# Peptides against a protein of PDB entry 5VZU: the designs that were tried, part 9

Target 1, 271 residues: chain A of PDB entry 5VZU
Amino acid sequence: GRTLEDIFHEHMQELILMKFIYTSQYDNCLTYRRIYLPPSRPDDLIKPGLFKGTYGSHGLEIVMLSFHGRRARGTKITGDPNIPAGQQTVEIDLRHRIQLPDLENQRNFNELSRIVLEVRERVRQEQQEGGHEAGEGRGRQGPRESQPSPAQPRAEAPSKGPDGTPGEDGGEPGDAVAAAEQPAQCGQGQPFVLPVGVSSRNEDYPRTCRMCFYGTGLIAGHGFTSPERTPGVFILFDEDRFGFVWLELKSFSLYSRVQATFRNADAPSPQ

## One batch from the design tools (peptide; aimed at target 1 S57 S199 I219)

Design b1_p10_6_s2 (made by RFdiffusion4, then SolubleMPNN; from b1_p10_6, 8 letters changed)
Fold by OpenDDE base, seed 3:
Structure b1_p10_6_s2 (fold): chain B 271 residues (1-271), chain A 10 residues (1-10)
Amino acid sequence: as target 1 above (271 residues)
Amino acid sequence: DEMRKLLYKP
């Protein structure tokens, strides 16, 4: 029978051939679309823009990071044989922060997997509850037969007067101590290490992170076959670097900001 | 699992 090694070699030969064919398409008629950088907003977690992502066997790819309220999105600007350009490689839920354990427990892949799957279940429950509220609100529009109610006359009821009694009742102000969410101290980043068995292209990743969030990543076979979203972790290292842990693939992608300045790359002002 | 990791890419 075919060994796992035989299947790996055949798959890698196919990947190399597909990369060669796609590179050779640049000699053909191409369609071009202008890409605009997303506008920066004050509430954006970091400045949006272009990042260089590491995708294992694909190498370096360009991803656009953008913010959409409580969601962040990574969109492929460069495609590969598995995921074409314009696809959302990652979608991040900024409502669902991942709390990493201590550095010793961060090495345990099963612990990270547990934490991510618990958050995935919460996200699923919230989506089901929000779907039920939207469903029940539509049922009560029975057809209001617009019976033409007859024009009853405006009786001018009179302007009665002024009595001003000043009842003093001094209800005690219950101090609802609004627990002021302490502004996340811009303090020392949490120590960070990849779990054992998670592969990175380079071991040169940041060893401290600011925060982590739940997210989903897009995976597919060659030619964008059987595309699916898989659970993962977005890791913010700094203003110019983030990571994504692909939980099911046991892989890590590092994203670094493209430092090039582009002229006329800003979105046109909405007229 | 290993077959999925082999054939599916991000």
Scores: peptide ipSAE 0.464, ipTM 0.924, DockQ to the pose 0.251
OpenDDE base, seeds 1, 2, 4, 5: peptide ipSAE 0.442, 0.431, 0.430, 0.433; ipTM 0.919, 0.919, 0.917, 0.919

Design b1_p10_6_s3 (made by RFdiffusion4, then SolubleMPNN; from b1_p10_6, 7 letters changed)
Fold by OpenDDE base, seed 3:
Structure b1_p10_6_s3 (fold): chain B 271 residues (1-271), chain A 10 residues (1-10)
Amino acid sequence: as target 1 above (271 residues)
Amino acid sequence: SEMAKDLRKP
């Protein structure tokens, strides 16, 4: 019978062969598309742009980070045998912050898994509730037959007079102390470590993070077979670095900003 | 049972 080792060897041989086929196709007629950088907005978590990401056996890939209101997206600029170029490799929900535990509990993969799955369940509940409100609003527009309401005559409303005296009832305004949400000071970053059993291609990742968010990552078999969005954690380290923990794969991708400046890469202003 | 490693990748 085929051993698990034989299956892995065949899978790695297929991956190498697919990479070889794709590299040999560069001598063929290619369609080129111009890529524009997303415009920066004041409310963007960090400057949008190109990042180099680590994808385990695939190596380094180019990803475009962009912001879309309360969502961020990583789009593959380079593709691989599993996920083609133009796919959204990661989708980040900026409404759902993840609070990491202390450094000791961050080593526990089951604790991170619990926190992420609890947030995933909240996101599913919010999607179900928002789907019900959109469904009920469409049902009640039965066709109101516009019966022509007859023009009833304008009765002249009489001019009643002026006098009523102002009673001074001095109700004390209760000081509703609006708890000013203190702008989360970009203080000293939280200590960060990967959970035990999460693989990283490089052990040289930032050991402090600013904030984390719930997200989903796209995975597929060779040739983009059985594509699925899996739960994960977006980790903001700094202005130029973020990570993604692929929870089901037990893997970590580090993304670093491409420092190259491109002339004429800005999106044309909507005229 | 070694969980059949998911052959799917990101």
Scores: peptide ipSAE 0.452, ipTM 0.835, DockQ to the pose 0.156
OpenDDE base, seeds 1, 2, 4, 5: peptide ipSAE 0.410, 0.412, 0.416, 0.413; ipTM 0.823, 0.819, 0.818, 0.824

Design b1_p10_6_s4 (made by RFdiffusion4, then SolubleMPNN; from b1_p10_6, 6 letters changed)
Fold by OpenDDE base, seed 2:
Structure b1_p10_6_s4 (fold): chain B 271 residues (1-271), chain A 10 residues (1-10)
Amino acid sequence: as target 1 above (271 residues)
Amino acid sequence: SEMAKDLRVP
């Protein structure tokens, strides 16, 4: 029978062939689109921008990280035979923090799976409850009360200004005790390891993480067939590195900041 | 193969 390894080998060969076909067709008709970097905000979890991500058999892809309130998005800048450029490869819910267990229990895939699926169910419940509130609010088209007739301009009587003497209340300058900005406790990074059976392209991922969040990743067949969002974990390592654990696929993508600076890459001001 | 075409990947 075909092994899983045989299936993956054939899939990699098909991907290489498709990549070759697509790249050889570029000589016929190219559409160039300028990419703009997202503006940075003070409340952004890390600086937005371009990251190089590892996508298993596809290899390295370029992803734009951007922040949208309590959501983060990874958008493919490079496409592949499954997921075209411009698709949102990952969507992160910054409301739903994942608490990783200790380092010993992090090796257990079933423990991570339990934690993620519990958060997925909470997210689903919140979406159902918020859908009900939005439905009830549209029903009160109260009757259009009749336009009341234009009331005539009542003559403003000139009220005499009272000469209120300025009381020199010499309020003592209360010592603004400078609330010592508690140094943002750079939360001691938690030891991090991938669960057993989660594949990584390299083992050189960071072994310490700052925080984790629930997210969903986009998967599809060749030609963007049957696209679906699958549950996963966003792992923030540092300012320049994050990961995504694809739970159902048992795979890990490492994203590293593109250190290149681009001139004229700022987004045009919204007119 | 048919099975390779049905693989959904990121």
Scores: peptide ipSAE 0.475, ipTM 0.855, DockQ to the pose 0.155
OpenDDE base, seeds 1, 3, 4, 5: peptide ipSAE 0.464, 0.465, 0.449, 0.463; ipTM 0.852, 0.851, 0.849, 0.857

Design b1_p10_7 (made by RFdiffusion4; failed a check: a repeat of another design)
Pose (drawn by RFdiffusion4):
Structure b1_p10_7 (pose): chain A 212 residues (1-129, 189-271), chain P 10 residues (1-10)
Amino acid sequence: GRTLEDIFHEHMQELILMKFIYTSQYDNCLTYRRIYLPPSRPDDLIKPGLFKGTYGSHGLEIVMLSFHGRRARGTKITGDPNIPAGQQTVEIDLRHRIQLPDLENQRNFNELSRIVLEVRERVRQEQQEGQPFVLPVGVSSRNEDYPRTCRMCFYGTGLIAGHGFTSPERTPGVFILFDEDRFGFVWLELKSFSLYSRVQATFRNADAPSPQ
Amino acid sequence: PPKGHELVWP
């Protein structure tokens, strides 16, 4: 929904062109691989499926939320040259909730950082052996109309890599649940916010044969 | 640039 003008500034102009060129080299001669929608589950769940998400200058990407015990997974359906389609973009630790402070403490980025890194450390120890909401100051959000109220938060990690999916790594963050079908992820080391929203469309023949 | 710098919106 833009022209060459609104894009010629600039890093996105480049990424958008590459994509157009690259994808269009297929001239609709394409191979498709099967995917499934995730299994629903009662008590042990807060609702799976496809979501539209903001991935900075790459624009929106489609991400599938699925539940695997005390962890939720976000798997890329569409992706980008940094973190491709089919990768795990996010992992939410559902046994490590994070309490939300009053608005003024939410605004303090360092408080959020200290709190998140604390949980990261507690998690490393374990593995080794709704109210008003605002983003902290200095955290970017391409959306800006992110909901100002939220139901809960959890520790999670996101996957990052340089161009070409080089040296991918988990970086700490925090997952934010707004309502039944909108959630967010604060990328701590990038001071960046990704806002996700449910894909409302219904899909025929998409259920899996089983959880395995 | 840092990894995932494209995720940061200007």

Design b1_p10_7_s1 (made by RFdiffusion4, then SolubleMPNN; from b1_p10_7, 4 letters changed)
Fold by OpenDDE base, seed 4:
Structure b1_p10_7_s1 (fold): chain B 271 residues (1-271), chain A 10 residues (1-10)
Amino acid sequence: as target 1 above (271 residues)
Amino acid sequence: LPKGSSLVAP
């Protein structure tokens, strides 16, 4: 019977052939677009920029990492037969940290799945609550009460102000203890291992991570058919490396910073 | 991998 390895090799050959056909067909009409690097901000989790990602059978791809408030985004710079260039391959919610268990329990895929699905449910609840507040605020366009007619300018009677003594109501300002947003303590690095049954292209991935976040990955069929967002885990290893665990696909993608310096690649400052 | 996962990729 065909082994899982035979199926993987046939699929990889098909993807390479599709990539070759597409690149050869487009050689007659190439549109070049300049890409700008996103500006770095002090509050960015790591420096934004270009990363090389490993997508198993799809091989090596280029992704732009950027930060957008409490969200991070990986945007495809290179497309493939499934996902075209310019799509957001990953969207990370920096509000929702994933706490990995100890190294022994990290081998359990069902434990990671439980943790991720609990966070996904919280994110869905928060989106429903925020959608209700935005919906109710628009519904009170009360009827335009008819403008009452301009009543006449009745005269300025100069009535004397009486000497109302200022009552010193010393209302103590209740100390609203602003819950100090605990500065995102750059968590001490913890031991990291992939769950059993999660496929990695190479066993050479970092065995220590700094922090993890909930995120979603974009998946589609060939020709960008039936695109959907699947749950996953963003894993920050260091300043130059991150990973994404595709929970439903049981796969891991490793991303490493492109160390090339680009002249004049900075976005023009918003004037 | 479920049979459809070979046609669906990131």
Scores: peptide ipSAE 0.069, ipTM 0.777, DockQ to the pose 0.201
OpenDDE base, seeds 1, 2, 3, 5: peptide ipSAE 0.044, 0.043, 0.045, 0.042; ipTM 0.779, 0.776, 0.779, 0.772

Design b1_p10_7_s2 (made by RFdiffusion4, then SolubleMPNN; from b1_p10_7, 4 letters changed)
Fold by OpenDDE base, seed 3:
Structure b1_p10_7_s2 (fold): chain B 271 residues (1-271), chain A 10 residues (1-10)
Amino acid sequence: as target 1 above (271 residues)
Amino acid sequence: LPKGASLVAP
């Protein structure tokens, strides 16, 4: 039978061959486009920008993280044999926070799978309900035949007089004890571990996370064949690091901020 | 899983 080693070698040979083919095609007509860094907004979960990501055997890739209201997106800056540059490798729903269990239960892949699939079902329900409200609102504009109502003359309404009686009602100032919202303590991050059976390229990932969100990742066959979105977990570790757990693939990608500063890379202000 | 998906570890 084929060994796991034989399968690994065949897959690595195919990946190397595809990478070689893609890199050897640079003698062809190339189209260059300028990439701008997304503008930072105060409500952004972290500063948007370039991150270096790990994609298992594919190695290091560059993604742009950007924020779009209650959604975040990772856009591929580098292409690979499966997914070309400019595709949204990850989409994060910032409305749907994932609550990780305790550290012992985080090792259970089935528990993480349950939590993610429950959130996926809620997202699906909300999309169906919001689609119904948008659909029902359009149906009831029957053509109101605008009968031209004849211009009835504006009767001059008489000037009612000025009587200014000052009612003194001295309502007592109820002491609304403003419960001082304790400034959200920049909370000690939750202990984090990957589930058993989730593959990581590197075991050196942060063991503490700030928060997690539901997201979807893009997968495809070689040459961008049969592209689909799979459920996953976006994990914010810190200002410069996030992860994505690809649930169906049982894999983890770590993304770290590119610390290089680029001159003249800011997006032009929307005129 | 599609063979060769970018994140399919072998």
Scores: peptide ipSAE 0.048, ipTM 0.780, DockQ to the pose 0.441
OpenDDE base, seeds 1, 2, 4, 5: peptide ipSAE 0.047, 0.045, 0.036, 0.046; ipTM 0.776, 0.772, 0.764, 0.775

Design b1_p10_7_s3 (made by RFdiffusion4, then SolubleMPNN; from b1_p10_7, 4 letters changed)
Fold by OpenDDE base, seed 2:
Structure b1_p10_7_s3 (fold): chain B 271 residues (1-271), chain A 10 residues (1-10)
Amino acid sequence: as target 1 above (271 residues)
Amino acid sequence: LPKGWSLVAP
């Protein structure tokens, strides 16, 4: 039977060959396409834009983060042998917040797995219920026979009533000292650690997170074979950093904002 | 497979 070593060598050889083929194509047939940054909206969780993500053995990849109402999306700008450029590497459901346990229980992978799978099941139930309401609503457009509503007679215009004098009630503007609503304490970030057995490229990830959300990540075999979406956790660290825990793969991707400013990177206005 | 290598990857 194939040993684990044989499978590893075959996978390594294929990955190296695919990377070589993709890099060798750059000499002869390059199509350059301009990338535009998504427009920022006031309700965006963080500023959209380019992030550098860690993808384990593939190394560093460029991902565009964008917001779409109650969803966030990571789109690959660079591809790899498994997932090509232009694919949605992560889809985040901003309706489904993940509550991480305390720091001790965050080390337990099974606890994180339980929490994520419970949210996954809720998302699945909501999709089933919303599908039923959309189905039943189409059935009741019976043809409303347009009964001709009878022409109600034009009631006459009643006359100009008189010039009511403006009472000058000079109500003093009471200085309602607007109690400065203390800016809602931007919720103190909670301590963060990866579960035991989750692989990271390095241990240099933020040890405090602001909030987490349920999401799905796209995975595939070499050549984009059998692509599927797997459950994961989006972790917001700060304005310039987020993470994704690939639950089934037991891996962590750290995404850091590309700090380079690009001229002429704004999307053209929709004509 | 060594850590970081998977037949199915993101």
Scores: peptide ipSAE 0.419, ipTM 0.833, DockQ to the pose 0.155
OpenDDE base, seeds 1, 3, 4, 5: peptide ipSAE 0.402, 0.418, 0.388, 0.399; ipTM 0.833, 0.833, 0.815, 0.828

Design b1_p10_7_s4 (made by RFdiffusion4, then SolubleMPNN; from b1_p10_7, 3 letters changed)
Fold by OpenDDE base, seed 3:
Structure b1_p10_7_s4 (fold): chain B 271 residues (1-271), chain A 10 residues (1-10)
Amino acid sequence: as target 1 above (271 residues)
Amino acid sequence: PPKGWSLVSP
């Protein structure tokens, strides 16, 4: 039978060959598409834009971060042999915060796995409940044959006069205790460490995070074969850095803002 | 195999 070493050598030969083919295509035919930066909104978690992300054996890739209501998306601008450019590498649910444990319990991969899988189950339940409400609403429009009831001419009843005396109903103002929206505490960042057994390209990642969210990442075989969404954790470090923990792959991607300024890269205003 | 090798990749 093939050994794990034989399978590794075959896969690395295929990956090197695919990288060589893609590099050799640059001299033959290139299709250029203009990329626009997403518009920034006041409610965006951080400024949208281009980030450089770490993707294990592929190295550095360019990802566009954008915000869509209560969802964030990372879209590949550069592709690789597994996932082509234009795919949504990460989808983040900004409704579902991940609470990290203390620094000691953050080293436990099984604890992080438990927390993420509990949130995944809640997201699945909410999708099932919302699917039932949309299904039941369509069933009850039986065809009411609106028989055209003949327009009986209802007579002009006369305009009676104006004398409504103002009753002084002194309704006490019920104190609506406005639930003070706790200002989003620009909370002192929580100490952060990767779980034991999660691979990173290097140990040079931020050791403090602001907040975390549930998300899903896209994975595939060579040539975009058998694409699937896997559970993960989006980690906001600061305005220019975020991470994604790929739970099933036991890997970490670090994303850092591209500091280059682009002329004429703003999206055309919707006319 | 080396750490971080998978048949599927992000």
Scores: peptide ipSAE 0.365, ipTM 0.816, DockQ to the pose 0.149
OpenDDE base, seeds 1, 2, 4, 5: peptide ipSAE 0.332, 0.330, 0.281, 0.300; ipTM 0.788, 0.787, 0.791, 0.806

Design b1_p10_8 (made by RFdiffusion4)
Pose (drawn by RFdiffusion4):
Structure b1_p10_8 (pose): chain A 212 residues (1-129, 189-271), chain P 10 residues (1-10)
Amino acid sequence: GRTLEDIFHEHMQELILMKFIYTSQYDNCLTYRRIYLPPSRPDDLIKPGLFKGTYGSHGLEIVMLSFHGRRARGTKITGDPNIPAGQQTVEIDLRHRIQLPDLENQRNFNELSRIVLEVRERVRQEQQEGQPFVLPVGVSSRNEDYPRTCRMCFYGTGLIAGHGFTSPERTPGVFILFDEDRFGFVWLELKSFSLYSRVQATFRNADAPSPQ
Amino acid sequence: SDAYRNYHVP
């Protein structure tokens, strides 16, 4: 929904062109691999499926939310040269809720960082052996109309890599649940916010034979 | 970093 003008500035102008060129080299001679929608589950769930998400200068990407015990997974359906399609873009630890402060403390980025890194450390120890909401100051959000109320938060990690999917790594963050079908992820080391929203469209023949 | 450049919005 833009022109060459609104894009010639600039890093996105490059990424957008590469994509157009690259994808168009297929001239619709394409191979398709099977995917499934995730299994629904009662008590043990807060609702799976496809979501549209903001991935900075790459634009929106489609991400599938699925539940695997005390962890939720976000798997890329569409992706980018940094973190490709098919990868785990986010992992939410559902046993480590994070309490939301009043608005003024939410605004304090360092409080959020200290709190998140604390949980990261407690998690490393374990493995080794709604109210008003606002983003902290200094955390960017492409959306800006992110909901200002939220139901809960959890510790999670996201996957990052340089161009070419080089040296991918987990970085700490916090998952934010707004309503039944909108959620967010604060990328702590990037001071960046990704807002996700449910894909409302219905899909035929997409259920999996089983959880395995 | 490349990730920061791609994700951080001015």

Design b1_p10_8_s1 (made by RFdiffusion4, then SolubleMPNN; from b1_p10_8, 5 letters changed)
Fold by OpenDDE base, seed 3:
Parts: C-alpha cells; structure tokens; sequence
Structure b1_p10_8_s1 (fold): chain B 271 residues (1-271), chain A 10 residues (1-10)
C-alpha cells in the first residue's frame, strides 16, 4: 500500500509541478490591480503594511496586515497552489489575549493547546449569545396596523403657581474611582520559545514577545479545495515582526515588515 | 480521510 511517506512525496511533487505551471503562465495576458496600503490609525496595535511571511513548503509570501476595530487581518498579496491571493490567511481577535505561561511551560504543546482551545470556546459562546439577541429583536415587530388615531381636541392647560422651597438633602457622593486600567506599559517583553514539536522554517525567531492574541488561519488543499479555518496564536514580537502558531498543523509562520517604501501606495483619502 | 486533511496547508 502507499506509505504516509509516499503520499507526502507525491503531494510535494504535485505542489512543485503546480508552482511551475503557474510560473509558466506569467507570459499570458494578466490583469493587474493597484494595491493600496491601509491608512495608519492611532489605535492600531502596530503600523499596518506589507510583511514577508514564512509558509513552510511554499517558502516566503507577501501578506498585508490591516486593522479593523477589534480585529486584525493578514491578507495574501502573493498566492500559492493552496491559498490564492486576496484570501485572509490569518484573522486575529484583539478582544481575546493569550497569556503565555512561563518559559518552561511554553515548551509543552499540550499546555498551549489547552489555553487556545479554552479561548476558542469563549469566542464560540459569545457568537451564540450575540446571535440570539439579534434573533429575538426581529420577532416582536408584528405588523402594527397603523390605525388612523382620530384628531381629538383642544383642552387648555391651566396656569398654576410657584412656591415650593428646595430641601437641602446633602447626599455624600461616594467617589467610586473607577481604576482606569493603565495601558500596560510596553515593559520588558516576555521570554518566548516555540513548543516542542512545532516546526519553524527558521530557528532564528525572536525569543521575546510583547503580547499574544487568539486567531484563526486559513488552510486548503491544492486548487483552494475544502478551505477551513484552524485555531492559532498571533504573537507580537515588535513593531516590525509578528508570528502565527498554527496549532493543528504544529507549525510556525514568522512575518517580518517589508522595509521598502512605495510611492503612490497610500489609500486615496475618503472624499 | 484523515490523510486528506493532513494535505491542507496555509
């Protein structure tokens, strides 16, 4: 029978062949579209823009990072045989921070898996609750037949007078000083290591991270077949570097900012 | 099959 090794070898040969076919099609008539960089906002976690991402067998790909309120998105600018250009390779939920354990417990893949799956369950519960509130609000607009309520009349409001004295009730204002959550100072970053059994194309990844968030990554078969979102961890290292841990795939993608400046790449101002 | 699932990549 085919071994698992034979199946992987055939898959890698097919991937190389598809990549060769796509490369050979560049001599054909292509449609080009201008790409605009997202505008930077004060509330953006880091400056939006182009990043070079590592995608295992595909190698390096270009991803656009953008911010959309409480969500971040990585959009493929370069496509591959599995995931075409314009797809959202990663979606990050900025509401759901991941707290990494100490450096010793970060090596345990099962501990990271537990933490991520607990957050995934909270995200599913919040989506179900928000779906119920939107469903119940539509049911109660029964057709109010607009019966024409008749024109009933004039009655004159009488003028009565002035005097009642203000009682001084001196209720003490209890100063409930809502402790404004101080924006967590960009303190010394947390030590970071990949769990045992998570593959990285390069061992040269940052060993310190600022913060982590829950996210989902897009996976598919050749030709974008059976696309699915898989759970993962977005890791912010610094202003120019982030990572994504693909939990089910046991893989890590490192994203590094493209340092090239582009003329006329800013989004047109909304008129 | 589980093996076909393992062929889905990012």
Amino acid sequence: as target 1 above (271 residues)
Amino acid sequence: SDAERDLRIP
Scores: peptide ipSAE 0.489, ipTM 0.845, DockQ to the pose 0.206
OpenDDE base, seeds 1, 2, 4, 5: peptide ipSAE 0.480, 0.486, 0.475, 0.474; ipTM 0.844, 0.843, 0.846, 0.846

Design b1_p10_8_s2 (made by RFdiffusion4, then SolubleMPNN; from b1_p10_8, 6 letters changed)
Fold by OpenDDE base, seed 2:
Structure b1_p10_8_s2 (fold): chain B 271 residues (1-271), chain A 10 residues (1-10)
Amino acid sequence: as target 1 above (271 residues)
Amino acid sequence: SDAAKDLYTP
């Protein structure tokens, strides 16, 4: 019978061949589109921009990280035979922080799976509740024909006089309890390790993380067949590195900032 | 028809 290794080898050969075919087709008709960097906002978790991501058998891909309020998005700038360029490879919900266990329990895939699936269920419940509120709000715009009630001239009630004496209420200076700025715990990075059985392209990933969030990753078959979103974990390591754990695939993608500076890469001002 | 199991990938 075909081993898992045989299937993986055949799949890698097919991906290489498909990648070769697609790259060879570029000689016939290329459409060039300028890519603009997303504008940076003060509330962005890290600076938005281009990252190189590891996608297992596909190798390295370029992903644009952008922030959209309480959501982050990774958009493929380079595509592969499964997920084309322009697709949102990852969607991160910055409302739903993942709390990783201690380093010993982080090695347990089932523990990570439990934590992620509990967050997924909360996200699903919030979507159902928000869907009901949006449904009920549309029903009540019955056309109130506001008949124009005639403007009755309300009479000028008279000018009562001025002499309100300034009461010297010596309001005691309430002790402004200086809300002790909890020192922004430049959060000592939590020790980080991949769960046993999660594949990484290499073992050279950061061993400390700042924070984690719930997210979904896009997966598909060849030719973008049957695309679906799977649960995962976004892991912020530092300003220039993040990861995504593809929970169902038991894989890890490491994303590293492209350090190249581009001139004229700023988005045009919205007219 | 060998359904080449389309490996779902990212």
Scores: peptide ipSAE 0.372, ipTM 0.817, DockQ to the pose 0.149
OpenDDE base, seeds 1, 3, 4, 5: peptide ipSAE 0.369, 0.370, 0.347, 0.355; ipTM 0.816, 0.825, 0.810, 0.817

Design b1_p10_8_s3 (made by RFdiffusion4, then SolubleMPNN; from b1_p10_8, 4 letters changed)
Fold by OpenDDE base, seed 1:
Structure b1_p10_8_s3 (fold): chain B 271 residues (1-271), chain A 10 residues (1-10)
Amino acid sequence: as target 1 above (271 residues)
Amino acid sequence: SDAYKDLYVP
């Protein structure tokens, strides 16, 4: 029987061949589109821009990171045989922070899976509740014909008076000792390790992370067939590096900032 | 084989 290794090797060969065919066919008709860098905002988690991402069998791809209020997006600048350029490879929910356990428990894939799936269910509940409020507001106001019912008279409001004695009862405020949630020290990164069984293209990833968030990644078959969102973890390492754990795929993508300066890459100001 | 077309990747 074919081994899993044989399957992966043949899949990589097919992806390389498809990439070669697509790149070779472009010689006859290239459409060029200008790419603009997103403007930086003060509230952005890190500076937006171009990152090189590791995508297992596809190798290195260029992704644009951008911020959209409480969401971050990774958009493919380079496409592959599965997911074309311009697709949102990752969508990050900056409302849903993931707290990683200690290093020992971070090695447990099932623990990470539990944490991510619990957050996924909360996100689904919030989407259902917000969808219900938007649906009920279209009450069919049928045209009620305004029959002019007659002007019955204003009866006068009587004036009655004042007296209300102040009862004293001095119930003691029970000191609810609010357990001071120690402010997670904003400056010290948490030790980070990939769970056992999560594949990375290399072991050269940061061993300390600042924060993690819930997100979804886009996956598809060849030719962008049956595209779906899979749950994952966005891991902020530093200003120039982030990761994404593809939970269902048991894979890790490392994204590193492209340090090249581009002239005239800023979006034209909306006039 | 059709089994490779079913590999969903990012």
Scores: peptide ipSAE 0.293, ipTM 0.798, DockQ to the pose 0.171
OpenDDE base, seeds 2, 3, 4, 5: peptide ipSAE 0.286, 0.285, 0.262, 0.264; ipTM 0.796, 0.797, 0.791, 0.793

